# Peptides against a protein of PDB entry 5ONS, part 91

Target 1, 181 residues: chain A of PDB entry 5ONS
Amino acid sequence: MFKKFDEKENVSNCIQLKTSVIKGIKNQLIEQFPGIEPWLNQIMPKKDPVKIVRCHEHIEILTVNGELLFFRQREGPFYPTLRLLHKYPFILPHQQVDKGAIKFVLSGANIMCPGLTSPGAKLYPAAVDTIVAIMAEGKQHALCVGVMKMSAEDIEKVNKGIGIENIHYLNDGLWHMKTYK

## One batch from the design tools (peptide; made by RFdiffusion4, then SolubleMPNN)

Design b2_p19_6_s2 (from b2_p19_6, 8 letters changed)
Fold by OpenDDE base, seed 5:
Structure b2_p19_6_s2 (fold): chain B 181 residues (1-181), chain A 19 residues (1-19)
Amino acid sequence: as target 1 above (181 residues)
Amino acid sequence: SSIEQALQQLLQQQEEAAA
């Protein structure tokens, strides 16, 4: 989603949200990520305005105090930014790839099934369309935010093709967009 | 920390589901 993303070229505008809209978004976030409910007040303090950075290709980035928190495309589900996920690593269920897969993930490549079933990888039960944090063997922080294209069960059985779609990865265009005020 | 506790809880749940 952000492989060729550039803040200067791909941001259209920024709007400050009304209170009612913010309330709706918070409810959506809690529905998607129940575990963030106790933390939402510090992630999105009531006293701080919430903004949407509108980008090309119908991408919207939710920001508070310039911090990029979540993003979505075409009114789809919200994804946490890697920067937020690094602060709150429990927001998403984890999947782990082996050491050999790291370089490919960091190039924006989708995660192939063998990288999730090989020694050093750890594949946990997850349904199709589940948003997941991609961890790497021996690494502390998530490399990528992805979406299950196959269930964990099917990844194990078929063990071929795209298991997880790479949505946002370390050092992509969104990562390089550190803040927006 | 509370963040670490939340993370460990998630990981434990995932391990249990995978068992």
Scores: peptide ipSAE 0.644, ipTM 0.946, DockQ to the pose 0.980
Fold by OpenDDE base, seed 1:
Structure b2_p19_6_s2 (fold): chain B 181 residues (1-181), chain A 19 residues (1-19)
Amino acid sequence: as target 1 above (181 residues)
Amino acid sequence: SSIEQALQQLLQQQEEAAA
Protein backbone atom coordinates (compact mmCIF):
# COMPACT_ATOMS: atom_id res chain seq x y z
CA MET B 1 0.00 0.00 0.00
CA PHE B 2 2.86 2.37 0.76
CA LYS B 3 5.65 1.00 -1.41
CA LYS B 4 5.62 4.06 -3.64
CA PHE B 5 4.09 6.39 -1.08
CA ASP B 6 5.62 9.78 -0.43
CA GLU B 7 4.17 12.34 1.95
CA LYS B 8 4.95 15.24 -0.32
CA GLU B 9 3.48 13.64 -3.40
CA ASN B 10 0.64 11.54 -2.09
CA VAL B 11 -1.03 13.50 0.69
CA SER B 12 -4.04 15.47 -0.51
CA ASN B 13 -5.42 17.17 2.58
CA CYS B 14 -6.05 16.88 6.29
CA ILE B 15 -9.37 17.32 8.04
CA GLN B 16 -10.34 17.56 11.68
CA LEU B 17 -13.11 15.19 12.62
CA LYS B 18 -16.32 16.02 14.40
CA THR B 19 -17.06 14.48 17.77
CA SER B 20 -19.71 12.17 16.38
CA VAL B 21 -17.37 10.85 13.73
CA ILE B 22 -14.66 10.27 16.29
CA LYS B 23 -17.07 8.30 18.42
CA GLY B 24 -17.97 6.14 15.47
CA ILE B 25 -14.36 5.48 14.65
CA LYS B 26 -13.57 4.58 18.24
CA ASN B 27 -16.43 2.11 18.25
CA GLN B 28 -15.17 0.60 15.03
CA LEU B 29 -11.67 0.28 16.41
CA ILE B 30 -12.96 -1.50 19.50
CA GLU B 31 -14.96 -3.83 17.31
CA GLN B 32 -11.95 -4.62 15.14
CA PHE B 33 -9.50 -4.79 18.02
CA PRO B 34 -11.32 -5.62 21.25
CA GLY B 35 -8.11 -5.63 23.24
CA ILE B 36 -7.57 -1.97 22.48
CA GLU B 37 -10.56 -0.75 24.49
CA PRO B 38 -8.75 -0.19 27.81
CA TRP B 39 -6.05 1.73 25.98
CA LEU B 40 -8.13 3.80 23.62
CA ASN B 41 -8.41 6.80 25.94
CA GLN B 42 -4.65 6.81 26.15
CA ILE B 43 -4.19 6.45 22.41
CA MET B 44 -6.94 8.94 21.58
CA PRO B 45 -7.43 11.25 24.55
CA LYS B 46 -10.77 13.04 24.59
CA LYS B 47 -9.08 16.41 24.90
CA ASP B 48 -7.12 15.96 21.69
CA PRO B 49 -8.45 16.62 18.20
CA VAL B 50 -8.56 13.70 15.82
CA LYS B 51 -7.62 14.26 12.20
CA ILE B 52 -7.74 12.30 8.99
CA VAL B 53 -4.94 12.71 6.51
CA ARG B 54 -6.39 11.99 3.10
CA CYS B 55 -4.01 10.53 0.58
CA HIS B 56 -4.08 9.38 -3.00
CA GLU B 57 -5.49 5.98 -3.86
CA HIS B 58 -8.25 6.41 -1.28
CA ILE B 59 -5.87 6.06 1.65
CA GLU B 60 -6.81 7.72 4.94
CA ILE B 61 -4.58 8.02 7.99
CA LEU B 62 -6.03 8.67 11.43
CA THR B 63 -3.88 10.99 13.52
CA VAL B 64 -3.88 12.52 16.99
CA ASN B 65 -1.42 15.27 17.82
CA GLY B 66 0.42 14.46 14.63
CA GLU B 67 0.91 10.83 15.59
CA LEU B 68 -0.10 8.40 12.88
CA LEU B 69 -2.30 5.80 14.52
CA PHE B 70 -4.38 3.88 12.01
CA PHE B 71 -4.93 3.83 8.29
CA ARG B 72 -7.42 2.40 5.85
CA GLN B 73 -8.01 2.24 2.13
CA ARG B 74 -11.31 2.67 0.36
CA GLU B 75 -13.07 2.86 3.71
CA GLY B 76 -12.13 -0.70 4.49
CA PRO B 77 -10.92 -1.95 7.84
CA PHE B 78 -8.49 0.07 9.89
CA TYR B 79 -4.91 -1.08 10.20
CA PRO B 80 -2.61 0.08 12.96
CA THR B 81 0.56 1.80 11.89
CA LEU B 82 3.75 0.00 12.77
CA ARG B 83 4.65 2.85 15.07
CA LEU B 84 1.45 2.39 17.05
CA LEU B 85 1.83 -1.36 16.94
CA HIS B 86 5.29 -1.08 18.44
CA LYS B 87 3.75 0.70 21.42
CA TYR B 88 0.84 -1.70 21.64
CA PRO B 89 2.03 -4.97 20.14
CA PHE B 90 -1.02 -6.88 21.35
CA ILE B 91 -3.40 -5.02 19.03
CA LEU B 92 -2.93 -7.62 16.31
CA PRO B 93 -2.43 -11.35 16.31
CA HIS B 94 1.09 -12.29 15.32
CA GLN B 95 2.71 -14.43 12.68
CA GLN B 96 6.45 -15.02 12.54
CA VAL B 97 8.53 -15.41 9.41
CA ASP B 98 11.93 -17.03 9.23
CA LYS B 99 15.14 -15.05 8.91
CA GLY B 100 15.32 -15.62 5.19
CA ALA B 101 12.01 -13.88 4.61
CA ILE B 102 13.02 -10.65 6.35
CA LYS B 103 14.73 -9.00 3.40
CA PHE B 104 11.79 -9.76 1.14
CA VAL B 105 9.24 -8.43 3.61
CA LEU B 106 11.26 -5.24 3.92
CA SER B 107 11.23 -4.89 0.15
CA GLY B 108 7.46 -4.94 0.21
CA ALA B 109 7.02 -8.48 -1.00
CA ASN B 110 4.11 -10.59 0.07
CA ILE B 111 4.89 -13.33 2.54
CA MET B 112 5.13 -16.69 0.85
CA CYS B 113 3.95 -19.83 2.58
CA PRO B 114 7.38 -21.44 2.97
CA GLY B 115 8.50 -18.45 5.00
CA LEU B 116 5.70 -19.21 7.45
CA THR B 117 6.18 -22.97 7.69
CA SER B 118 9.94 -23.23 8.02
CA PRO B 119 11.62 -24.15 11.32
CA GLY B 120 12.39 -20.52 12.15
CA ALA B 121 8.83 -19.41 11.53
CA LYS B 122 5.84 -19.57 13.86
CA LEU B 123 2.42 -19.96 12.33
CA TYR B 124 -0.55 -19.28 14.58
CA PRO B 125 -4.21 -20.03 13.89
CA ALA B 126 -5.81 -17.29 11.83
CA ALA B 127 -8.61 -17.08 9.31
CA VAL B 128 -8.45 -15.57 5.86
CA ASP B 129 -8.60 -11.76 5.86
CA THR B 130 -7.28 -11.48 9.42
CA ILE B 131 -5.03 -8.48 9.90
CA VAL B 132 -1.81 -9.66 11.48
CA ALA B 133 1.49 -8.37 12.76
CA ILE B 134 4.43 -9.93 11.00
CA MET B 135 7.22 -10.77 13.37
CA ALA B 136 10.57 -12.19 12.39
CA GLU B 137 12.77 -14.87 13.82
CA GLY B 138 15.12 -13.29 16.32
CA LYS B 139 13.48 -9.87 16.17
CA GLN B 140 11.29 -8.30 18.83
CA HIS B 141 9.44 -5.62 16.87
CA ALA B 142 6.93 -6.12 14.10
CA LEU B 143 8.33 -5.71 10.60
CA CYS B 144 5.06 -5.58 8.75
CA VAL B 145 1.30 -5.33 8.99
CA GLY B 146 -0.31 -7.87 6.73
CA VAL B 147 -3.51 -9.63 5.82
CA MET B 148 -3.94 -13.38 5.75
CA LYS B 149 -4.64 -14.44 2.18
CA MET B 150 -4.87 -18.05 3.24
CA SER B 151 -5.89 -19.48 6.56
CA ALA B 152 -3.09 -20.70 8.76
CA GLU B 153 -4.36 -24.20 8.16
CA ASP B 154 -4.20 -23.82 4.40
CA ILE B 155 -0.77 -22.23 4.56
CA GLU B 156 0.48 -25.31 6.31
CA LYS B 157 -1.26 -27.74 3.97
CA VAL B 158 -0.64 -26.03 0.65
CA ASN B 159 2.67 -24.44 1.58
CA LYS B 160 2.90 -22.66 -1.73
CA GLY B 161 1.99 -19.19 -2.93
CA ILE B 162 1.09 -16.04 -1.06
CA GLY B 163 0.17 -16.69 2.54
CA ILE B 164 0.04 -13.11 3.76
CA GLU B 165 -0.32 -9.89 1.82
CA ASN B 166 2.17 -7.20 2.77
CA ILE B 167 0.22 -4.04 3.56
CA HIS B 168 2.61 -1.84 5.56
CA TYR B 169 6.24 -2.63 6.27
CA LEU B 170 9.21 -1.14 8.04
CA ASN B 171 10.89 1.56 5.98
CA ASP B 172 8.00 2.05 3.57
CA GLY B 173 6.51 5.44 2.77
CA LEU B 174 4.17 5.45 5.74
CA TRP B 175 6.99 4.57 8.11
CA HIS B 176 9.04 7.48 6.84
CA MET B 177 6.14 9.88 7.27
CA LYS B 178 6.56 9.58 11.07
CA THR B 179 4.24 12.47 11.98
CA TYR B 180 1.75 14.78 10.35
CA LYS B 181 0.26 17.88 12.00
CA SER A 1 14.96 5.42 21.30
CA SER A 2 15.95 1.83 21.79
CA ILE A 3 13.20 0.79 19.42
CA GLU A 4 14.44 3.07 16.68
CA GLN A 5 17.96 1.85 17.18
CA ALA A 6 16.87 -1.74 16.97
CA LEU A 7 14.96 -1.05 13.79
CA GLN A 8 17.91 0.75 12.29
CA GLN A 9 20.07 -2.24 13.04
CA LEU A 10 17.54 -4.44 11.33
CA LEU A 11 17.54 -2.19 8.30
CA GLN A 12 21.31 -2.21 8.22
CA GLN A 13 21.34 -5.97 8.32
CA GLN A 14 18.82 -6.06 5.52
CA GLU A 15 20.92 -3.75 3.41
CA GLU A 16 23.98 -5.86 4.00
CA ALA A 17 22.11 -8.99 3.08
CA ALA A 18 20.91 -7.41 -0.13
CA ALA A 19 24.42 -6.26 -1.10
Scores: peptide ipSAE 0.036, ipTM 0.634, DockQ to the pose 0.036
Fold by OpenDDE base, seed 3:
Structure b2_p19_6_s2 (fold): chain B 181 residues (1-181), chain A 19 residues (1-19)
Amino acid sequence: as target 1 above (181 residues)
Amino acid sequence: SSIEQALQQLLQQQEEAAA
């Protein structure tokens, strides 16, 4: 989603949200990520305005105090930014790729099934379409935010093709947007 | 920290589900 993303070229505008809209978004975030509920007042303090950075290709980035928190495309599900995920690593369920897959993930490649079933990988139960944090063998911080294209069970059984779609990865265009006021 | 505790809870739950 952000492989060729550039703040100067791909951001259209920024809008400040009304209180009622913010409340709706918070409820949606809790529905998507139940574990975030106790932390949401810390992540999105009531006193602070919430903004949406509108980008090309119908991408919207939710920001508070300049921090990029979540993003979505075409009003689909929200994804946490890697920067938020690094602060709150429990927001998403984890999947781990082997060392050999790291360089491909960091180039924006989708995660193939063998990279999730190898000895250095760890595959946990997850349904198709689940948003997941992609961890790596020997690494502490998430490399990528992805979406399960197959269930964990099917990845193990079939072990061929795209297991997880790469949505947002370390050092992509979104990562390089450190803040936006 | 509380964040670390939340992470450990997630990881433990995932390990239990995978076992």
Scores: peptide ipSAE 0.637, ipTM 0.945, DockQ to the pose 0.975
Fold by OpenDDE base, seed 2:
Structure b2_p19_6_s2 (fold): chain B 181 residues (1-181), chain A 19 residues (1-19)
Amino acid sequence: as target 1 above (181 residues)
Amino acid sequence: SSIEQALQQLLQQQEEAAA
């Protein structure tokens, strides 16, 4: 989503959201990520304005106090940014790839099934379309936010093709957009 | 931050290995 993203070229505008819209978004976030509820007032304090940075390709980034928190495309589901995920790693279920997969993930490549079943990888139960944090062997911080294109069960059984779609990865255009105020 | 430093180190190592 952000492989060729550049803040100066791909940001269209920024709007401050109304209270009613913010409430709706918060409810959606809790629905998507139930574990975030106790932390939501810390992540999005009531006193702080919430903004949407509108980008090309119908990408929207949710921000509070300049921090990039979540993003979505075409008003679909919200994804946490890696920066938020590093602070709150429990927001997403995890999947782990082996050390050899790291360089490919960081190039924006999708995660193929063998990279999730090989020694050093750890595959945890997850349904198709689940948003997941991609971890790597020997690393404590997520390298990527992805979407399960197959269930964990099918990944193990089929062990061919795209297991997880790479949505947002370390050092992509969104990562380099550190803040927006 | 220490996190950012660690992540940048990881990135550098992978880039060097891929070169």
Scores: peptide ipSAE 0.027, ipTM 0.507, DockQ to the pose 0.035

Design b2_p19_6_s3 (from b2_p19_6, 7 letters changed)
Fold by OpenDDE base, seed 3:
Structure b2_p19_6_s3 (fold): chain B 181 residues (1-181), chain A 19 residues (1-19)
Amino acid sequence: as target 1 above (181 residues)
Amino acid sequence: SSIEEALQKLLAEQEAAAA
């Protein structure tokens, strides 16, 4: 989603949200990520305005005090930014790739099944379309936010093809935005 | 920290589900 993304070229505008809209978004976030509920007032304090950075390709980035928190495309599900996920690593369920897959993940490549079933990888139960944090053997911080394209069960059984789609990865265009005020 | 505790809880749940 952000492989060729550049703030100067791909950001259209920024809007400040009304209180009622913010409340609705918070409810959506809790529905998607139940574990975030106790933390949401810390992540999105009531006293702070919430903004949406509108980008090309129908991408929207939710921000508070310039911090990039979540993003979505075409009003689909929200994804946490890697920067938020690094602060709150429990927001997403984890999947771990082997060492050999790291360089490909960091180039924006989708995660192939063998990279999730080989020694050094750890594959946990997850349904298709689950948003997951991609971890790597020997690394503590998530490399990528992805979406399960196959269930964990099918990844193990079939063990070929795209297991997880790479949505947002370390050092992509979104990562390099850092802040937006 | 509370963040670390939340992470450990998640990881424990995932390990239990994978067992």
Scores: peptide ipSAE 0.647, ipTM 0.945, DockQ to the pose 0.978
Fold by OpenDDE base, seed 2:
Structure b2_p19_6_s3 (fold): chain B 181 residues (1-181), chain A 19 residues (1-19)
Amino acid sequence: as target 1 above (181 residues)
Amino acid sequence: SSIEEALQKLLAEQEAAAA
């Protein structure tokens, strides 16, 4: 989603959300990520305005005090930014790729099944379309936010093709955006 | 920390599901 993303070229505008809209978004976030509920008050303090940065290709980024928190495309599900996920690593269920897959993930490549079933990888039960944090063998912080394109069960059985779609990865355009005020 | 505890809870749940 952000492989060739550039703030100066791909951001269209920024809007400040009304209180009622913020409430709706918070409820949606809790629905998507139940474990985030106790943390939302510190992630999105009531006293701080919430903004949406509108980008090309119908991408929207949710921000508070310039911090990029979540993003979505075409009003689909929200994804946490890697920066937020690094602060709150429990927001998403984890999947772990082997060492050999790291360089490909960091180039924006989708995660192929063998990279999730090989020694050094760890594959946990997850349904299709589950948003997951892609961890790497020997690394502390998530490399990528992805979406399961196959269930964990099918990844193990088929063990070929795209297992997880790479949505947002370290050093992509969103990562380099850092803040927006 | 409470963040670490939340993470450990998640990881424990995932390990249990994988067992």
Scores: peptide ipSAE 0.653, ipTM 0.947, DockQ to the pose 0.981
Fold by OpenDDE base, seed 1:
Structure b2_p19_6_s3 (fold): chain B 181 residues (1-181), chain A 19 residues (1-19)
Amino acid sequence: as target 1 above (181 residues)
Amino acid sequence: SSIEEALQKLLAEQEAAAA
């Protein structure tokens, strides 16, 4: 989603959200990520305005005090930014790729099944379309936010093709955006 | 609870589900 993303070229505008809209978004976030509920007031304090950075290709980024928190495309599900996920690593269920897959993930490549079934990888039960944090052997912080394209069960059985779609990865365009005020 | 506790809870749940 952000492989060719550049803040200066792909951001259209930024709007401040009304209180009612913020409440709706918070509810959506809790529905998507139940474990975030106790932390949401810390992540999005009531006293702080919430803004949406509107980008090309129908990408929207939620920000609070310039911090990029979540993003979505075409009003689909919200994804946490890697920066937020690094602060709150429990927001997403984890999947772990082997060491060999790291360089490909960091190039924006989708995660192939063998990278999830090989020694050093850890594949946990997850349904298709589940948003997951891509961890790696020997790494403490998520490398990528992805979406299961196959169930964990099918990844093990088929063990061929794209297992997880790479949505947002370290050093992509969104990562380099850092803040937006 | 701390962030670490929340993370450990998640990881424990995932390990249990994978077993």
Scores: peptide ipSAE 0.649, ipTM 0.944, DockQ to the pose 0.890
Fold by OpenDDE base, seed 5:
Structure b2_p19_6_s3 (fold): chain B 181 residues (1-181), chain A 19 residues (1-19)
Amino acid sequence: as target 1 above (181 residues)
Amino acid sequence: SSIEEALQKLLAEQEAAAA
């Protein structure tokens, strides 16, 4: 989603949300990520305005005090940014790839099934379309935010093709955006 | 609860589901 993204070229505008809209978004976030509820007032304090940075390709980024928190495309599900996920690593369920897969993930490549079933990888039960944090053996911080394209069960059985789609990864265009005031 | 406690809870749940 952000492989060729640059804020100078791909950001259209920024709007400040009304209180009623913020409430609706917070409810959506709690529905998607129930474990975030106790932390949401810390992540999105009531005293701080919430903004949406509108980007090309119908991408929207939720920000508070310039911090990039969540993003979505075409009003689909919200994804946490890697920067937020690094602060709150429990927001997403984890999947782990082997050391050899790291360089490919960091190039924006989708995660192939063998990278999730090989020694050093750890594959946990997850349904198709589940948003997951991609970890790697020996690393403490998520490399990528992805979406299960196959169930964990099917990844193990078929062990061929794209298991997880790479949505947002370290050093992509969104990562380098860092902040937006 | 702390960030670490929340993370450990998640990981424990995932391990239990995988068992």
Scores: peptide ipSAE 0.645, ipTM 0.944, DockQ to the pose 0.894

Design b2_p19_6_s4 (from b2_p19_6, 5 letters changed)
Fold by OpenDDE base, seed 1:
Structure b2_p19_6_s4 (fold): chain B 181 residues (1-181), chain A 19 residues (1-19)
Amino acid sequence: as target 1 above (181 residues)
Amino acid sequence: SEIEKALQELLEEQERAAA
């Protein structure tokens, strides 16, 4: 999603959200990520304005005090940014790729099944379309936010093709934004 | 931050490995 993204070229505008809209978004986030509920007042304090950074390709980024929290495309599901996920790693279920897959993930490549079934990888139960944090063998912090394109069960059975779509990865265009005020 | 440092090291490691 952000492989060729640059904030100077791909950001269209930024709008401040009304209280009612913020409440709706918070409810959506709790629905998507139930474990986030106790933390939302910390992540999105009531006293702080919430903004949406509108980008090309129908990408929207939710921000508070310039911190990039979540993003979505075409009004689809919200994804946490890697920066938020690093602070709250439990927001997403995890999958772990082997060492060999790291360089490909960091190039924006989708994650192939063998990288999830090989020694050094850890594949946890997950249905198709589940948003997941991609961990790497021997690394502490998520290097990618992805979407299951196959269930964990099918990844193990088929063990061929794209298992997880790479949505947001370390050093992509979104990562380089850091903040937006 | 420590997180950013660690991630930078990871990136640098990958770049060296790919070179």
Scores: peptide ipSAE 0.068, ipTM 0.682, DockQ to the pose 0.035
Fold by OpenDDE base, seed 5:
Structure b2_p19_6_s4 (fold): chain B 181 residues (1-181), chain A 19 residues (1-19)
Amino acid sequence: as target 1 above (181 residues)
Amino acid sequence: SEIEKALQELLEEQERAAA
């Protein structure tokens, strides 16, 4: 989603949200990520304005005090940014790729099944379309936010093809955006 | 931050490996 993304070229405008809209978004976030509810007031304090950075290709980035928190495309599901995920790693269920997969993930490549079933990888139960945090063996922080294109069960059984779609990865255009006020 | 430093080191390591 952000492989060729550039803040200067791909941001259209920024809108400050009304209270009612913020409430709706918070409810959506809790629905998607139930575990975030106790932390949501810390992540999105009531006193702080919430903004949407509107980008090309129908991408919207939710921000508070310039911090990039979540993003979505075409009013689909919200994804946490890696920067938020690093602060709250429990927001997403995890999958772990082996060391060899790291360089490919960081190039924006989708994650192939063998990289999730090989020694050093850890494959956890997850259904198709689940948004997941991609970890790597020996690393503490997520390097990618992805979407399961196969269930964990099918990844193990079929063990070929795209297991997880790469949505947002370390060092992509969103990562380099850092902040937006 | 410590997190960003660690991540940059990871990136640099991968960049060197890919070169």
Scores: peptide ipSAE 0.054, ipTM 0.670, DockQ to the pose 0.035
Fold by OpenDDE base, seed 4:
Structure b2_p19_6_s4 (fold): chain B 181 residues (1-181), chain A 19 residues (1-19)
Amino acid sequence: as target 1 above (181 residues)
Amino acid sequence: SEIEKALQELLEEQERAAA
């Protein structure tokens, strides 16, 4: 989603959200990520305005105090940014790729099944379309936010093709957009 | 920050591995 993203070229505008819209978004976030509810007041304090940065390709980035928190495309589900996920790693269920897959993930490549089934990888139960945090063998912080294109069960059985779509990865265009005020 | 340093190290390690 952000492989060729540049803040200067791909941001259209920024809007401040009304209270009713913010409430709706918070409810959606709790529905998507139930574990976030106790932390939502820290992430999105009531006293702070919530803004959406509108980008090309129908991408919207939710921000508070200049911090990039979540993003979505075409009013679909929200994804946490890696920067938020590093602060709250429990927001997403995890999958772990082996060390050999790391360089490909960091190039924006989708995650192939063998990188999730090989020694050094850890594959946890997850349904198709689940948003997941991609961890790396021997590393502490997520390097990618992805979407399951196959269930964990099918990844193990088929073990061929794209297991997880790479949505946002470390050092992509969104990562380099550190803040937006 | 510690997170930024750790991520930079990850990137550098992968760059060296790919070279």
Scores: peptide ipSAE 0.076, ipTM 0.693, DockQ to the pose 0.037
Fold by OpenDDE base, seed 3:
Structure b2_p19_6_s4 (fold): chain B 181 residues (1-181), chain A 19 residues (1-19)
Amino acid sequence: as target 1 above (181 residues)
Amino acid sequence: SEIEKALQELLEEQERAAA
């Protein structure tokens, strides 16, 4: 989603949201990520304005005090930014790729099934379409936010093809955006 | 930040490995 993204070229405008809209978004976030509820007041304090940074290709980034928190495309589900995920790693269920897969993830490549079933990888139960944090063997922080294209069960059984779609990865255009005020 | 430094080191390691 952000492989060719550049803040200077791909941001259209920034809109401050009304209270009612913010409430709706918070409810949606809790629905998507139940574990975030106790932390939501810290992540999105009531006293702080919430903004949407509108980007090309119907990408929207939710921000508070310049911090990039979540993003979505075409009114789809919200994804946490890697920067938020690093602060709150429990927001997403995890999957772990082997050491050899790291370079491909960082190039924006989708994650193939063998990279999730090989020694050094760890595959946890997850349904298709689940948004997941991609961890790597021997590394502490998530390298990627992805979407399960197969269930964990099917990844193990089929063990070929795209297991997880790469949505947002370390050092992509969104990562480099850092903040937006 | 410490996180950014660690991740940058990871990136650098990957770049060196690819060279």
Scores: peptide ipSAE 0.056, ipTM 0.670, DockQ to the pose 0.035

Design b2_p19_7_s1 (from b2_p19_7 with L10Y E16K E19A)
Fold by OpenDDE base, seed 5:
Structure b2_p19_7_s1 (fold): chain B 181 residues (1-181), chain A 19 residues (1-19)
Amino acid sequence: as target 1 above (181 residues)
Amino acid sequence: SLEEEIEKAYKEALEKQEA
């Protein structure tokens, strides 16, 4: 989603949201990520304005005090940014790739099934379309946010093809954006 | 910052893998 993204070229505008819209978004976030509820007032304090950065390709980034928190495309599900995920790693269920997969993930490549079933990888139960944090063997922090294209069960059984779609990864265009005020 | 250190660490890992 952000492989060719540049803040200067791909941001269209920024709008400050009304209170009613913010409330709706918070409810949606809790529905998507139930574990975030106790932390949401810390992540999005009531006193702080919430903004949407509108980007090309119908991408919207939710920000508070310049911090990039979540993003979505075409009114689809919200994804946490890696920067938020690093602070709150429990927001997403995890999958782990082996050390050898790191270079490919960091190039924006989708994650193939063998990279999730090999020694050093850890595959946890997850249904198709689940948004997941991609962890790496020997690393504490997620390197990617992805979407399951196969269930964990099917990844293990078939062990061929795209297991997880790469949505956002370390050093992509969103990562380089860092803040937006 | 934490994020800066994460970025540095993974960049270094990538460089080592491609060297």
Scores: peptide ipSAE 0.472, ipTM 0.870, DockQ to the pose 0.037
Fold by OpenDDE base, seed 4:
Structure b2_p19_7_s1 (fold): chain B 181 residues (1-181), chain A 19 residues (1-19)
Amino acid sequence: as target 1 above (181 residues)
Amino acid sequence: SLEEEIEKAYKEALEKQEA
């Protein structure tokens, strides 16, 4: 989603959200990520305005105090940014790729099944379309936010093709935005 | 900082892949 994304070229505008819209978004976030509920007031304090950075290709980024928190495309599901995920790693279920897959993930490539089943990888139960944090063998912090294209069960038994779609990864265009006020 | 740690990890990962 952000492989060729550039803040200067791809950001259109930024709007401040009304309280009713914020309430709706918070409810959606809790529905998508139940574990976030106790932390949501810390992530999105009531006293702080919530903004949406509107980008090309129907990408929207939720921000509070300049911090990029979540993003979506075409009003689909919200994804946490890696920066938020690093602070709250429990927001998403995890999958771990082996050491050999790291360089490919960091190039924006989708994650192939062998990178999730080989020694050094860790594959946890997850259904198709689940948004997941991609961890790396030997690393503490997520390097990618992805979407399961196969269930964990199918990844294991088929072990061929795209297991997880790469949505957002370290050093992509979103990562380089850092903050937006 | 956490950001510095991530950057360090990123660099290390690349170096390991090149080795």
Scores: peptide ipSAE 0.456, ipTM 0.860, DockQ to the pose 0.040
Fold by OpenDDE base, seed 2:
Structure b2_p19_7_s1 (fold): chain B 181 residues (1-181), chain A 19 residues (1-19)
Amino acid sequence: as target 1 above (181 residues)
Amino acid sequence: SLEEEIEKAYKEALEKQEA
């Protein structure tokens, strides 16, 4: 989503959200990520304005105090940014790729099944379309946010093709924004 | 720092791509 993304070229505007809209978004976030509920007031304090940075290709980034928290495309599901995920790693279920897959993930490539089944990888139960944090062998922090294109069961059984779609990865265009005020 | 660790990991991965 952000492989060719540039803040200067792809950001169109930034809007401050009304209270009612914020409430709706918070409810959606809790629905998507139930584990975030106890932390949501810390992540999005009521006293702080919530903004959406609107980008080209219908990308929207939810921000509070300049911190990039979540993003979506075409009003689809919200994804946490890696920066938020690093602070709250439990927001998403995890999958771990082997060491050899790291370079490909960091190039924006989708995660192929062998990178999730080989030694050094860890595959956890997850259904198709689940948003997941991609971890790497020997690394503590997520390097990618992805979407399961196959169930964990099918990844193990079939063990070929795209297992997880790469949505957001370290040092992509979104990562480089860091903050937006 | 966390940021430094992440940057290091990225650089290592990039170097492997170039090899």
Scores: peptide ipSAE 0.475, ipTM 0.879, DockQ to the pose 0.034
Fold by OpenDDE base, seed 3:
Structure b2_p19_7_s1 (fold): chain B 181 residues (1-181), chain A 19 residues (1-19)
Amino acid sequence: as target 1 above (181 residues)
Amino acid sequence: SLEEEIEKAYKEALEKQEA
């Protein structure tokens, strides 16, 4: 989603949200990520304004005090940014790729099934369309946010093709944006 | 910062894999 993203060229405008809209978004976030509920007041304090940065290709980024928290495309599901996920790693279920897959993921490539079934990988139960944190063998922090294109069961059985779609990865255009005030 | 440390660590890892 952010492979060729540049803040100067791809950001259209920024709008501050009304209280009613913020409440709706918070409810949606709790539905998508039940584990976030106890932390949501810390992530999005009531006293702080919430903004949406509107970008090209129907991308919206939710921000508080300049911190990039979540993003979505075409009013679809929200994804946490890697920066938020690093602070709250439990927001998403995890999948782990082997060491050999790291260079490909960091180039923006989708995660192929063999990278999830190899000895250094760890594959956890997950249904199709589940948003997941991609971990790497021997690394503490997530390197990618992805979406399951196959169930974990099918990845193991078929072991061929795209297992997880790469949505956001370390050092992509969103990562380089860092903050927006 | 945490973000700086993470970025540095993964950049170094990528460079080592490409070398």
Scores: peptide ipSAE 0.463, ipTM 0.866, DockQ to the pose 0.038

